# Designs tried in a protein design run: peptides against a protein of PDB entry 3T7K. Part 45

Target 1, 248 residues: chain A of PDB entry 3T7K
Amino acid sequence: KAEKILARFNELPNYDLKAVCTGCFHDGFNEVDIEILNQLGIKIFDNIKETDKLNCIFAPKILRTEKFLKSLSFEPLKFALKPEFIIDLLKQIHSKKDKLSQININLFDYEINGINESIISKTKLPTKVFERANIRCINLVNDIPGGVDTIGSVLKAHGIEKINVLRSKKCTFEDIIPNDVSKQENGGIFKYVLIVTKASQVKKFTKLINDRDKNETILIVEWNWCVESIFHLNVDFTSKKNVLYQKK

## One batch from the design tools (peptide; aimed at target 1 G23 H26 L63)

Design b2_p22_4 (made by RFdiffusion4)
Pose (drawn by RFdiffusion4):
Structure b2_p22_4 (pose): chain A 234 residues (1-94, 102-181, 189-248), chain P 22 residues (1-22)
Amino acid sequence: KAEKILARFNELPNYDLKAVCTGCFHDGFNEVDIEILNQLGIKIFDNIKETDKLNCIFAPKILRTEKFLKSLSFEPLKFALKPEFIIDLLKQIHQININLFDYEINGINESIISKTKLPTKVFERANIRCINLVNDIPGGVDTIGSVLKAHGIEKINVLRSKKCTFEDIIPNDVIFKYVLIVTKASQVKKFTKLINDRDKNETILIVEWNWCVESIFHLNVDFTSKKNVLYQKK
Amino acid sequence: DYFEDLEEDIEKDLKEAEENAL
C-alpha cells in the first residue's frame, strides 16, 4: 500500500535517520506514513537503546527531556531536526526534495553537534566519574541517573539525605574527591560538615541538577562558572 | 486537515514535554 504511494516516484532518497522524537509524535504516525519513512531510510524508535546507534533527534526546540539530553550522547549525533521535516516530507509524499538543512533546532549548532564525535563523554572529560545524588532530586534518581550515566558518569550513589552518614558517601575515583548533586541548602550544610569532620583536607564539589544540564547542553563542564555551584573546596 | 491536527498534537506534546522537564 505504501509501495503504491511510492510507486509514483522515479527515485527515493535515503535520509539514513535513526531517530527518537521528544516533544513530538508521542505514539507513531499511521501505518502507511510509517512504512513510507522506512522506505526513505528514516526509522523512529520509541526509546533510546545504546545499540541502535541513533543519530538523530526530532524536537520542536531545545528541551530538557530525558530524550533530548541523551541525544547529546549519541555516537555521533548527526541531526537535530524540527518535526516540520517529517511533516513537510509526508506532505510532499502524499519528486522528493525535502532537505536536511532547512530544519535545524534553533540553538543546536554544528559546534555542539560536532562534540558528540569526541571520543569522551562530557563528564568523563571533566573527571567527574562517581557522584552522590540526593534521593529527593526532581525527576527521580532513576531518570536523572540514566541521563548522567549516558554522559560518562560510571557510579551513581543515591543518598537518603536525612539519614545518610559519611560512610555512605562515595569518592569520585578516576580532581574533586567528593561530588554531590543536591536540592536543598539544608543538604549542603549537612554534607560539608560530615566530609569536613572526616576528611578535612580533601576536595568537594556540590552542585544543583541545573549545573549538569548546562554542562550537557554545552557538552562542556565549565569549572570557572559559579552558576549552579552551591559549594566548592579546591 | 490531517497535518493541521498533527501540528496541534505536536503543540500539546511540546507543552507536556516542557511541564515534565527534568

Design b2_p22_4_s1 (made by RFdiffusion4, then SolubleMPNN; from b2_p22_4, 10 letters changed)
Fold by OpenDDE base, seed 1:
Structure b2_p22_4_s1 (fold): chain B 248 residues (1-248), chain A 22 residues (1-22)
Amino acid sequence: as target 1 above (248 residues)
Amino acid sequence: SYYEKLKKEIEEELKKAEENSL
């Protein structure tokens, strides 16, 4: 059925998109439209798997969803596109009025606002954002909104290797793990990195660490610090935004 | 149309995605 619909076009583009969707197309597409998209080199996946070599995200705008945040870890992210790309494409293909022998839809006309070439270029780097920041091992409080599994999965996608979950009310100093990174010459390494949700946790963890491991470097941040770092694909250690405690 | 329905669904899904933001 799709072949018959596409037969009116002399040449078909190959968009070479391996995509996930967020904030759009939850119910997917009908069988004919899926086949049309497949013939145009557009493959849409339900979930993110490294084996699928995903290179595209469809979303109406920048979102704080697991899929969107993880899409910025794609190797590379080629395109971040509005769902209108798919809609306009399918409309043109199904149009009986258009005597068009060619599909004339440019991917660049459908870019998500705020995902620019500077962001796309950083996804081509051989390292992940937190890897570049020398953050390998973190401590995460168990009461984090979104849950430790989802948050942890996003952080791992962006280069954090080990996530230690802290039971904020019961934890002791022995439960806190150091950020075990080899002292590379060129960057400030924090021995303890913690993501917390409350000011009381800052007071608790700073006391525990300072009482037992004096003079060590500590970074305590909010989840928003991680989100901003992901959206910029850069950690700005000069910014105090979303930093709750820092000891250099 | 089918595509007008899809646009409406996207608006609803966007709202849900914003409400469930990490």
Scores: peptide ipSAE 0.594, ipTM 0.957, DockQ to the pose 0.905
OpenDDE base, seeds 2, 3, 4, 5: peptide ipSAE 0.591, 0.591, 0.593, 0.593; ipTM 0.956, 0.956, 0.957, 0.957

Design b2_p22_4_s2 (made by RFdiffusion4, then SolubleMPNN; from b2_p22_4, 14 letters changed)
Fold by OpenDDE base, seed 5:
Structure b2_p22_4_s2 (fold): chain B 248 residues (1-248), chain A 22 residues (1-22)
Amino acid sequence: as target 1 above (248 residues)
Amino acid sequence: SEYEELKKKNEEELEEALKNSL
């Protein structure tokens, strides 16, 4: 069926997209449309797997979903597109009235607002955002909204190697892991990095660390600190936004 | 489908959960 529909076009574009969707296309695509998209070099995957070499995200806008945040870790992210790209493409292809010899849809007309070339260019870097920031090992409280698995998966996609889950109520100093990174000459290295959800946790962990390991560097942040770092593909250590406690 | 509705709901709930911070 797809072949008959596409036979009216003299030339078919190859978009070379390996994509996931978030905040759109919840109902998926019918078999014919999937085949049409495949013939145009557009492959849509249900889940993110590193082996699939994903290069595209479809979303209506910037989102804080797992898929959207992870898409900024693609190597590279080539395109961040609005769902209207697929909608208009399929509409043009299914149109019987337009004697179109060619498909005339430009990917660049469908860019997600706020995902610019500067962001896309940073996804071509050989390192991940937290790796560049010398954050490899973090402590994460177990009561974080979204769950430790989801949050941890996003953080790992962005270069955090080890995630230690802290039981906030039962945690002792011995449960807190150091950020084991080689001292690079240029940049703030924090020995202890923690993501927390409550002011009581800040007080607790600050006390535990300062009582047992005096004079060490501590960074305690909320989840929004990580999100902002991901959206910018840069960690700004000069910003106090979403930083709950910092000791240099 | 029930599955599609569940998928949508889960993504929306996750987005909301991930927005919640301190």
Scores: peptide ipSAE 0.026, ipTM 0.567, DockQ to the pose 0.119
OpenDDE base, seeds 1, 2, 3, 4: peptide ipSAE 0.025, 0.025, 0.023, 0.023; ipTM 0.572, 0.564, 0.557, 0.554

Design b2_p22_4_s3 (made by RFdiffusion4, then SolubleMPNN; from b2_p22_4, 13 letters changed)
Fold by OpenDDE base, seed 4:
Structure b2_p22_4_s3 (fold): chain B 248 residues (1-248), chain A 22 residues (1-22)
Amino acid sequence: as target 1 above (248 residues)
Amino acid sequence: DYYEKLKKKFEEELEKAEKESL
């Protein structure tokens, strides 16, 4: 059926999109539309798998969903598109206008606001954002909104190798892991990196660390620090935004 | 309309995504 619909076009684009959706849904498409999209090189997946080599996200806007945050870790993210792209594409394809020799839809007209070429270009880098920032091992409090598994999965997608979950009420100094990064010559490495939710945790962890491991470097941040770093695909260590405690 | 139903589903998924905001 899709072939018959597409046969009216002399040339078909190959968009080469391997996509996931967030804040929009693809399960509403009928089998014919899915087949049409597939013939145009648009494949939509339900979940993020590394094996699928995903290169696209469909979302109406920048979202703080797991899928959206992880999409910025794609290698590369080629396109971040509004779902209206798919709708308009299908509408054009189903249009009875006999004179359509070509599909006239430009992907660039459907870019998600705030995901610009600068962001897209950074997804082509060989390293992940936290890897570039020399953050490989972090401590995460167990009471983080969204849950440690989801938050941890996002952080891992962005180059954090080890996530140590801290039970904030019961943790001791021995429960806190160092950020074990081989000394790259040129950058201040924080020995202890912690993501916390409240000021009482800052006081607790700073005391535990300073009492047992004096003079070490400490970075304590909110989750929003990570989100901002992901959205910019850059860690700005000069910013105090969402930094709760810093000892250099 | 098929496309109106799709748009409605997108709105529903946006609301869901906003609730799932990390």
Scores: peptide ipSAE 0.592, ipTM 0.954, DockQ to the pose 0.830
OpenDDE base, seeds 1, 2, 3, 5: peptide ipSAE 0.591, 0.590, 0.590, 0.589; ipTM 0.954, 0.953, 0.953, 0.953

Design b2_p22_4_s4 (made by RFdiffusion4, then SolubleMPNN; from b2_p22_4, 10 letters changed)
Fold by OpenDDE base, seed 4:
Structure b2_p22_4_s4 (fold): chain B 248 residues (1-248), chain A 22 residues (1-22)
Amino acid sequence: as target 1 above (248 residues)
Amino acid sequence: DYYKKLEEKNEEELKKALENSL
């Protein structure tokens, strides 16, 4: 059926989209439309798997979902598109009136606001955002909203290798792991990096570290610091936004 | 309407995504 529908077009684009959806449909297409999309090189997956070589995200806007945050770690993210792209594409294909020899849809017209070429270009870098920032080992409090597994998975997608979960009420200095990164010559490496949720945790961890390892560098941030870093695909160490404690 | 159902589904998924915001 899809072939018959598409046969009216002289040329079919190959969009080469391997996509996930967030904040919009991932399913609900009829079988014919799925087949049409597949013939146009558009495949929508339910979940993120590395083996699928995902290169696209569909979302109505920038979202703070696991899928959206992880999509910025795709290698590369080629497109971040509004779901209207699919809808308009299918509408055009099913339109009986227009002797359309070609599908006339520009992907750029459907870009998600705030995901510009500067962001897309950074996804082509050989390193991940936190890797570039020399953040490879972090401490994460166990009471983080969204859960340590989800948050940890996002952070790992963006180049954090080790996530140490801290039980904030019971943890001691010995439970805190250092950010074991080989000193690159030109970049200040924070020995201790922590993501916390409460001011009381800042007080606790700063005390524990300073009492036992007084001269070391410490970075304590909110989860929002990570999110902003992901959305920009850059860590700005000059910004104090979402930084709760910093010792250089 | 098939497309209306897709739009309604998008609205539902957006609500869900906002609820599951990290």
Scores: peptide ipSAE 0.659, ipTM 0.964, DockQ to the pose 0.836
OpenDDE base, seeds 1, 2, 3, 5: peptide ipSAE 0.658, 0.656, 0.656, 0.656; ipTM 0.964, 0.963, 0.963, 0.963

Design b2_p22_5 (made by RFdiffusion4)
Pose (drawn by RFdiffusion4):
Structure b2_p22_5 (pose): chain A 234 residues (1-94, 102-181, 189-248), chain P 22 residues (1-22)
Amino acid sequence: KAEKILARFNELPNYDLKAVCTGCFHDGFNEVDIEILNQLGIKIFDNIKETDKLNCIFAPKILRTEKFLKSLSFEPLKFALKPEFIIDLLKQIHQININLFDYEINGINESIISKTKLPTKVFERANIRCINLVNDIPGGVDTIGSVLKAHGIEKINVLRSKKCTFEDIIPNDVIFKYVLIVTKASQVKKFTKLINDRDKNETILIVEWNWCVESIFHLNVDFTSKKNVLYQKK
Amino acid sequence: EELEEEEKEIKELEKEVEEKYE
């Protein structure tokens, strides 16, 4: 059936996209539209799996979804495209000349896309390997944890902020000895006291979640930035 | 509150994209 629709074309391009959509196409398309996309070398997965080697993301704009943040750890991310690409493509299908250049997500330039080819992850480059994360983090620890691990963090230690003792805090073994992601000023006081009481001469970095998000969007951890840094002892 | 606002924006974007697709 989709072949019939495509039989009217002399030649079909191979867009070679393995993509997820975020902020768009939340189910699929109709079955015909889907089979057409595969015939054009466009495959859209429901969720991100490391072994599918996704290289593309469809999104109306830069988004803070798990999918958009994780797409910045594709190996490599080749295309970040507005949904209008698929829309214009299917409109024409129903010769094919829709191109991969007229549909960039504004704000995601080549300089950033290119960093996804780097042989390291953003937090791996920053020597942030093992972190503590408060259990009350917005988005929940499982998701935030998945995003941070996708960006080079190997150990996520979850702290029940009200209950945790110093012994629960894991060092950042790879440089900050202790890295914590927190929500409340009430947590900054408790943690700096606990660590300063027990490991006075060591280094500490306490940041908000937004510090991690900015680092991912830039694919760089800027240690000279005070933005979203709640406490540091270096 | 920020997460709720982001979730609402995502739902609005998905609706707008679906309308364009239709």

Design b2_p22_5_s1 (made by RFdiffusion4, then SolubleMPNN; from b2_p22_5, 7 letters changed)
Fold by OpenDDE base, seed 1:
Parts: structure tokens; C-alpha cells; sequence
Structure b2_p22_5_s1 (fold): chain B 248 residues (1-248), chain A 22 residues (1-22)
């Protein structure tokens, strides 16, 4: 069926997209459209797997979903596109009125607002954003919205190696893990990095750490600190935004 | 479909995270 539909075109583009979708195409695609997309070098996957070498995300805008956040860890992310790319493409292909000899859809016209070439270029770096920031081991409170598994998975995709889940109400100093990073010549290393959800946790953890391990460096942030770091593919340690406590 | 269920879960994640951290 797809071959018959595409036979009217003299030349077919190869977009070379291995993509996931988030915030769009909830109903998926019919079999014919999937075949059409495949013939155009567009393969859409249900889930993110490292083995699939994904290079594209479809979303209506910047989203805080697991898929969107993880897409910024693709190696590289080639394109972040609005769903209108697929919609317009399929409309053009199914159109009987236009005796189009060629498909005329430019990927660059469908870029997601806020994902620019500067962001895309950073996905070509050999390191991940938190790796570059010397954050290897973090402490994560168990009551974090979205759940520790999802949040942890996103953080790991961006270079955090170890996630220690803290029982916020019952944890002691011994439950808190240090950020075990070898001294690099350039950049500040925080011995304790924590992601928390409320001010009472800041008070608790700062007290626990300061009472038992005096004069050590501490970074306590909100989840939004991580999200902003991911969206920019850069950690700005000069910014106080979403930082709840910092001791250098 | 599994895809629909996953997308619903992602949307719920967005709501939970955005509502708490706005």
C-alpha cells in the first residue's frame, strides 16, 4: 500500500531519523503511514533504548517528560522537531491534488522553539552535562514528584553514575553518600550533592552533614536545577536559581 | 496500546513535576 502511494514521486528523501515522540501522536500511526515513514527513513520507536541509536525527538514544545529530557542525552541529537513535520509530510504524500514530483518538506522549518543549534551542538560532546559538572554521585529524596526511578533514569542518562535514595524522614548522616569524583584540575567539586523537595529537608541535611563532616562542600538543589541544566546542557554554578543551599 | 499508556504516564509526570515546582 505504501509503495503504491509513494510511486507518484520520482525521488524520495531519506531523512535518516530514529525518533521517539512525547506530548504528541498519542494514538500512534496506522500501518500504512508507518510504512510510508519507514520508506522515507523515519523510524519511530515506542521507547528509548541505547541500542537503537536514537537521534530525534518529536514534541510540540520543550517538555519535562522523561523522553524529552533523555533526548537531550542522545549521541547526538540531530533534530528536535514539532509534530507538524510528520503531519505536513503525510498530508503532502496523501494529497491527490498536488501532482508533486518531489516531497518538499524541510526539517529545519519544524524545529522546536528553544532547541537551537547551540543546544544540538552540545549533544555532540563526548561527555554528559553532569559529568562535565563533576557530579557523579547524588542523594535523592524518596518523595520526589515523578518518582525516584524516572528521575534517576533521567539523571543517569545525563552522566550521574550513582543515585542514593534517601528516606527523608528516617535518614541519618550515614545514609548520605559523598560525590566520589577524582580531583580534576578545572572545576569545583561538591562533596555532598542532594536533590530535595522542601525547606525542612534542607535544614535537616545541612545539620546532619555539618555536625558530622565539618567544613565540607555541600550543594542542595531542587529538581528544577537539574531540568534547567539539562535544557541548557550546561551547569551554571554562578546561578542561585533553584539552589536551596550551597557551601563552597 | 502500550504506547498510549506510556504517553499518559509521561503526561502525568509533567503535571506532577510542573505543579510542584512552578
Amino acid sequence: as target 1 above (248 residues)
Amino acid sequence: SELEEEKKEEEELIKKVEEKYK
Scores: peptide ipSAE 0.023, ipTM 0.568, DockQ to the pose 0.054
OpenDDE base, seeds 2, 3, 4, 5: peptide ipSAE 0.021, 0.020, 0.022, 0.020; ipTM 0.559, 0.560, 0.561, 0.560; seeds 2, 3, 5 fail the geometry check

Design b2_p22_5_s2 (made by RFdiffusion4, then SolubleMPNN; from b2_p22_5, 7 letters changed)
Fold by OpenDDE base, seed 3:
Structure b2_p22_5_s2 (fold): chain B 248 residues (1-248), chain A 22 residues (1-22)
Amino acid sequence: as target 1 above (248 residues)
Amino acid sequence: SELEEEKKELEKLIKEVKEKYE
């Protein structure tokens, strides 16, 4: 059926998109439309797997969903597109009135607002954002909204290698892991990096660390610090936004 | 529903914080 529908076109574009969707197309696509999209080089996946070599995200806008945040770790992210791309494309294809010999839909007309070429270009870098920031091992409180698995998965996608989950009410100094990174000449290295949710946790962890490991560098941040870093694909250590405690 | 799950996930991740660029 898809072949019959597409037969009216003399030439079909190959968009070469391997995509996931977030905040759109919750009901998925019918079998015919999936086949049409496949013939146009558009493959939509339900979940993110590294083996699929995903290069595209569909979303109505910048979102803080797991899929959106992870899409910025694609290697590279080629396109971040509004769902209207698919909608308009399918509309044009199914239109019986348009004697169009060619599909005329330009990907660049459907870019998500706020995802610019600068961001896209950074996804071509050989390193991940937290790797570049010398953050490889972090401590994460167990009561973080969204859950440690989801948050941890996003962080790992962006270059964090080890996530230590802290039981906030029961943890001791011995439970806190150091950020074991070799000193690089350029860039600040924090020995202890923690993501917390409450001011009481800041007080607790700063006390534990300062009492047992004096004069060490500490970075305690909110989840939003990580999100902002991901959205910019850059860690700005000069900014105090979403930083709860910093000792250099 | 997938929509409900995604919404729930989003709400958990943002913890009552507005989406960026809303």
Scores: peptide ipSAE 0.024, ipTM 0.556, DockQ to the pose 0.071
OpenDDE base, seeds 1, 2, 4, 5: peptide ipSAE 0.024, 0.023, 0.017, 0.021; ipTM 0.532, 0.527, 0.525, 0.506; seed 1 fails the geometry check

Design b2_p22_5_s3 (made by RFdiffusion4, then SolubleMPNN; from b2_p22_5, 8 letters changed)
Fold by OpenDDE base, seed 5:
Structure b2_p22_5_s3 (fold): chain B 248 residues (1-248), chain A 22 residues (1-22)
Amino acid sequence: as target 1 above (248 residues)
Amino acid sequence: SELEEEEEELKKLIEEVKKKYE
């Protein structure tokens, strides 16, 4: 069926997209449309797997969803596109009225607002954003909204190697892990990095660390600090936004 | 969550747009 529909076109584009969707296409696609998209070099996956070598995200706008945040870790992310790309493409293909010899849909017309070439270019770097920031091991409180699994998965996609989950009400100093990174000459290395949700946790962890390891560097941030870092694919240590406690 | 609600609203909006192109 897809071949018959596409036979009206003299030449078919190859978009070479391996994509996931977030905030759109919750009902998926019918079998014919999936085949049509496949013939055009567009493959849509339900979930993110490293083996699939995904290079595209469909979303109506910048979102804080797991899929969107992880898409910025693709190697590289080639395109971040609005769902209207697929809609317009399928509309053109199914249209019987248009004596179109060629499909005329340009990917660049459907870019998600706020995802620019600067962001896309950073996804071509050989390192991940937190790797570049010398953050390898973090402490995460167990009561974080969204859950430790989802948050941890996003952080790992962006270069965090070890996620230590802290039971915020019961944890002691011995439960806090250090950020074990080699000393680099030009980068601020924090020995203890923590993501917390409450001011009481800041007070608790700062006391625990300072009482036992007084001279060490500490970074305590909100989840939004991580999100902003991901959206920019850069950690700005000069910014105090979403930083709850910092000791250099 | 607030995010889930936003995502659901966006999904609905996109489906409405899709229907306009059918």
Scores: peptide ipSAE 0.024, ipTM 0.655, DockQ to the pose 0.414
OpenDDE base, seeds 1, 2, 3, 4: peptide ipSAE 0.020, 0.020, 0.021, 0.023; ipTM 0.623, 0.610, 0.624, 0.649

Design b2_p22_5_s4 (made by RFdiffusion4, then SolubleMPNN; from b2_p22_5, 9 letters changed)
Fold by OpenDDE base, seed 3:
Structure b2_p22_5_s4 (fold): chain B 248 residues (1-248), chain A 22 residues (1-22)
Amino acid sequence: as target 1 above (248 residues)
Amino acid sequence: SELEKEKKEIEKLIEEVEKKYK
């Protein structure tokens, strides 16, 4: 059926997209439309797997979803597109009135606002954002909104190797893991990195660390610090935004 | 909660996109 629909076109574009969707198309596509998209070089996956070599995200805008945040870790992310790309494309293909010999849909017309070439270019770097920032091991409180699994998965996608989950009410100093990174000549290394949700946790962890491991470097941040770093694909250590405690 | 608000917003956006596609 898809072949018959596409037969009216003399030439078909190959968009070469391997994509996931977030904030759109939750019910997926019908079988005919999936086949049409496949013939145009557009493959849509339900979940993110590294083996699929995903290069595209569909979303109506910048979102804080797991899929959107992870899409910025694609190697590279080639396109971040609005769902209207697919909608307009399928409408044009299914249109009986348009004697169009060619599909005239340009990917660049459907870019998500705020995802610019600078961001896209950073996804071509050989390192991940937290790797570049010398953050490999972090401590995460167990009561974080969104859950430790989702948050941890996003962080791992962006170069964090080890996520230590802290039971905020029961944890001791011995439960806190150091950020075991070899000292590089260029860039600050924090021995202890923690993501917390409450001011009481800041007080608790700073006390625990300072009492037992004096004069060590500590970085305590909110989840929003990580999100902002991901959206910019850069950690700005000069900014105090979403930093709850910092000891250099 | 902020999380609940975000979920509702996403759900609304999904519905809007689906409506445009149908």
Scores: peptide ipSAE 0.019, ipTM 0.494, DockQ to the pose 0.882
OpenDDE base, seeds 1, 2, 4, 5: peptide ipSAE 0.020, 0.020, 0.015, 0.019; ipTM 0.495, 0.503, 0.417, 0.508; seeds 1, 2 fail the geometry check

Design b2_p22_6 (made by RFdiffusion4)
Pose (drawn by RFdiffusion4):
Structure b2_p22_6 (pose): chain A 234 residues (1-94, 102-181, 189-248), chain P 22 residues (1-22)
Amino acid sequence: KAEKILARFNELPNYDLKAVCTGCFHDGFNEVDIEILNQLGIKIFDNIKETDKLNCIFAPKILRTEKFLKSLSFEPLKFALKPEFIIDLLKQIHQININLFDYEINGINESIISKTKLPTKVFERANIRCINLVNDIPGGVDTIGSVLKAHGIEKINVLRSKKCTFEDIIPNDVIFKYVLIVTKASQVKKFTKLINDRDKNETILIVEWNWCVESIFHLNVDFTSKKNVLYQKK
Amino acid sequence: ELEEEEEEIEKLEEEVEEKYEE
């Protein structure tokens, strides 16, 4: 059936996209539209799996979804495209000349896309390997944790903030000895006291979640930035 | 902030679906 629709075309391009959509196409399309996309070398997965080697993301704009943040750890991310690409493409299909250059997500330029080819992840480059994360983090620890691991963090230690003792805190073994992601000023006081009491001469970095988000959007951890840094001892 | 982001996502999905159906 989709072949009949495509039988009218002398030649079909191979867009070679393995993509997830975020902020768009939340189910699929109709079955015909889906089979057409595959015939054009466009495959859209429901969720991100490391072994599908996704290279593309469809999104209306830069988004803070788990999918958009994780797309910045594709190996490599080749295309970050507005949904209008698929829309214009199916509209024409129903010769094919829709191109991969008229549909960039504004704010995601080549300099950033290219960093996804780097042989390291953003937090791996920053020597942030093992972190502590408060249990009350917005988005929940499982998701935030998945995003941070997708960006080079190997160990996520979750702290019940009200209950945790110094012994619960894991060092950042790879440089900051202790890295914590927190929500409340009430937590900054408790943690700096605990660590200062028990490991006075060591280094600490305490940041908000937004510090991690900015680092991912830039694919760079800027240690000279005070933005979203709640406490540091270096 | 998270609830606002979720509402914005739902709104974007509706806008994109409308464009797709046009």

Design b2_p22_6_s1 (made by RFdiffusion4, then SolubleMPNN; from b2_p22_6, 6 letters changed)
Fold by OpenDDE base, seed 4:
Structure b2_p22_6_s1 (fold): chain B 248 residues (1-248), chain A 22 residues (1-22)
Amino acid sequence: as target 1 above (248 residues)
Amino acid sequence: DLEKEEEEVKKLEKEVEEKYNE
């Protein structure tokens, strides 16, 4: 069926997209449309696997979903596109209009607002955002909304190697892991990095650390700090936004 | 906040689905 539909075009583009969707196409596509998309070099995957070498995300806007956040770790992310790209493409293909010589849809017209070339270019960097920020090991409270597995997976995708889950009510100083990075000359290295959800946790962890390991550098942030860092593919240590406690 | 985000995502999914089925 797809071949017959596409036969009316003299030339078919090859978009070379390996994509996941978030905030769109939850129910998937019909069989014919999937075949059409495949013929156009658009492959849609249900899940993110590193082996698939994903290069595209479809979303109506910037989202805080696991898929969206992880898409910014693609190597590279070539395109972040609105679902209207697919919709308009399929509409054009299914149109009963006479022999169209070519499909005239420009990918750049469907870019997700806020994901610009500057962001896309950063996905070509050989390092991940938290790697560049010298954040290798973090402490994560177990009561984080979204769950430690999801959050941890996102953080790992962006260069955090070790995630230590803290049981906030029961943890001691010995449960807190240091950010084991070599002191690089030009970057603020925090010995302890923690993602917390509550002010009480800030008080607890600052006390535990300061009482046992005095004068060490501490960074305590909200999840939103990580999200903003991901969205910008840059950690801004000068910003106090979403920073709950910082000791340099 | 997360619940609101999930609700927003569901809303967006529905809107896109409606457009896809037009």
Scores: peptide ipSAE 0.511, ipTM 0.910, DockQ to the pose 0.878
OpenDDE base, seeds 1, 2, 3, 5: peptide ipSAE 0.509, 0.509, 0.508, 0.509; ipTM 0.910, 0.909, 0.909, 0.910

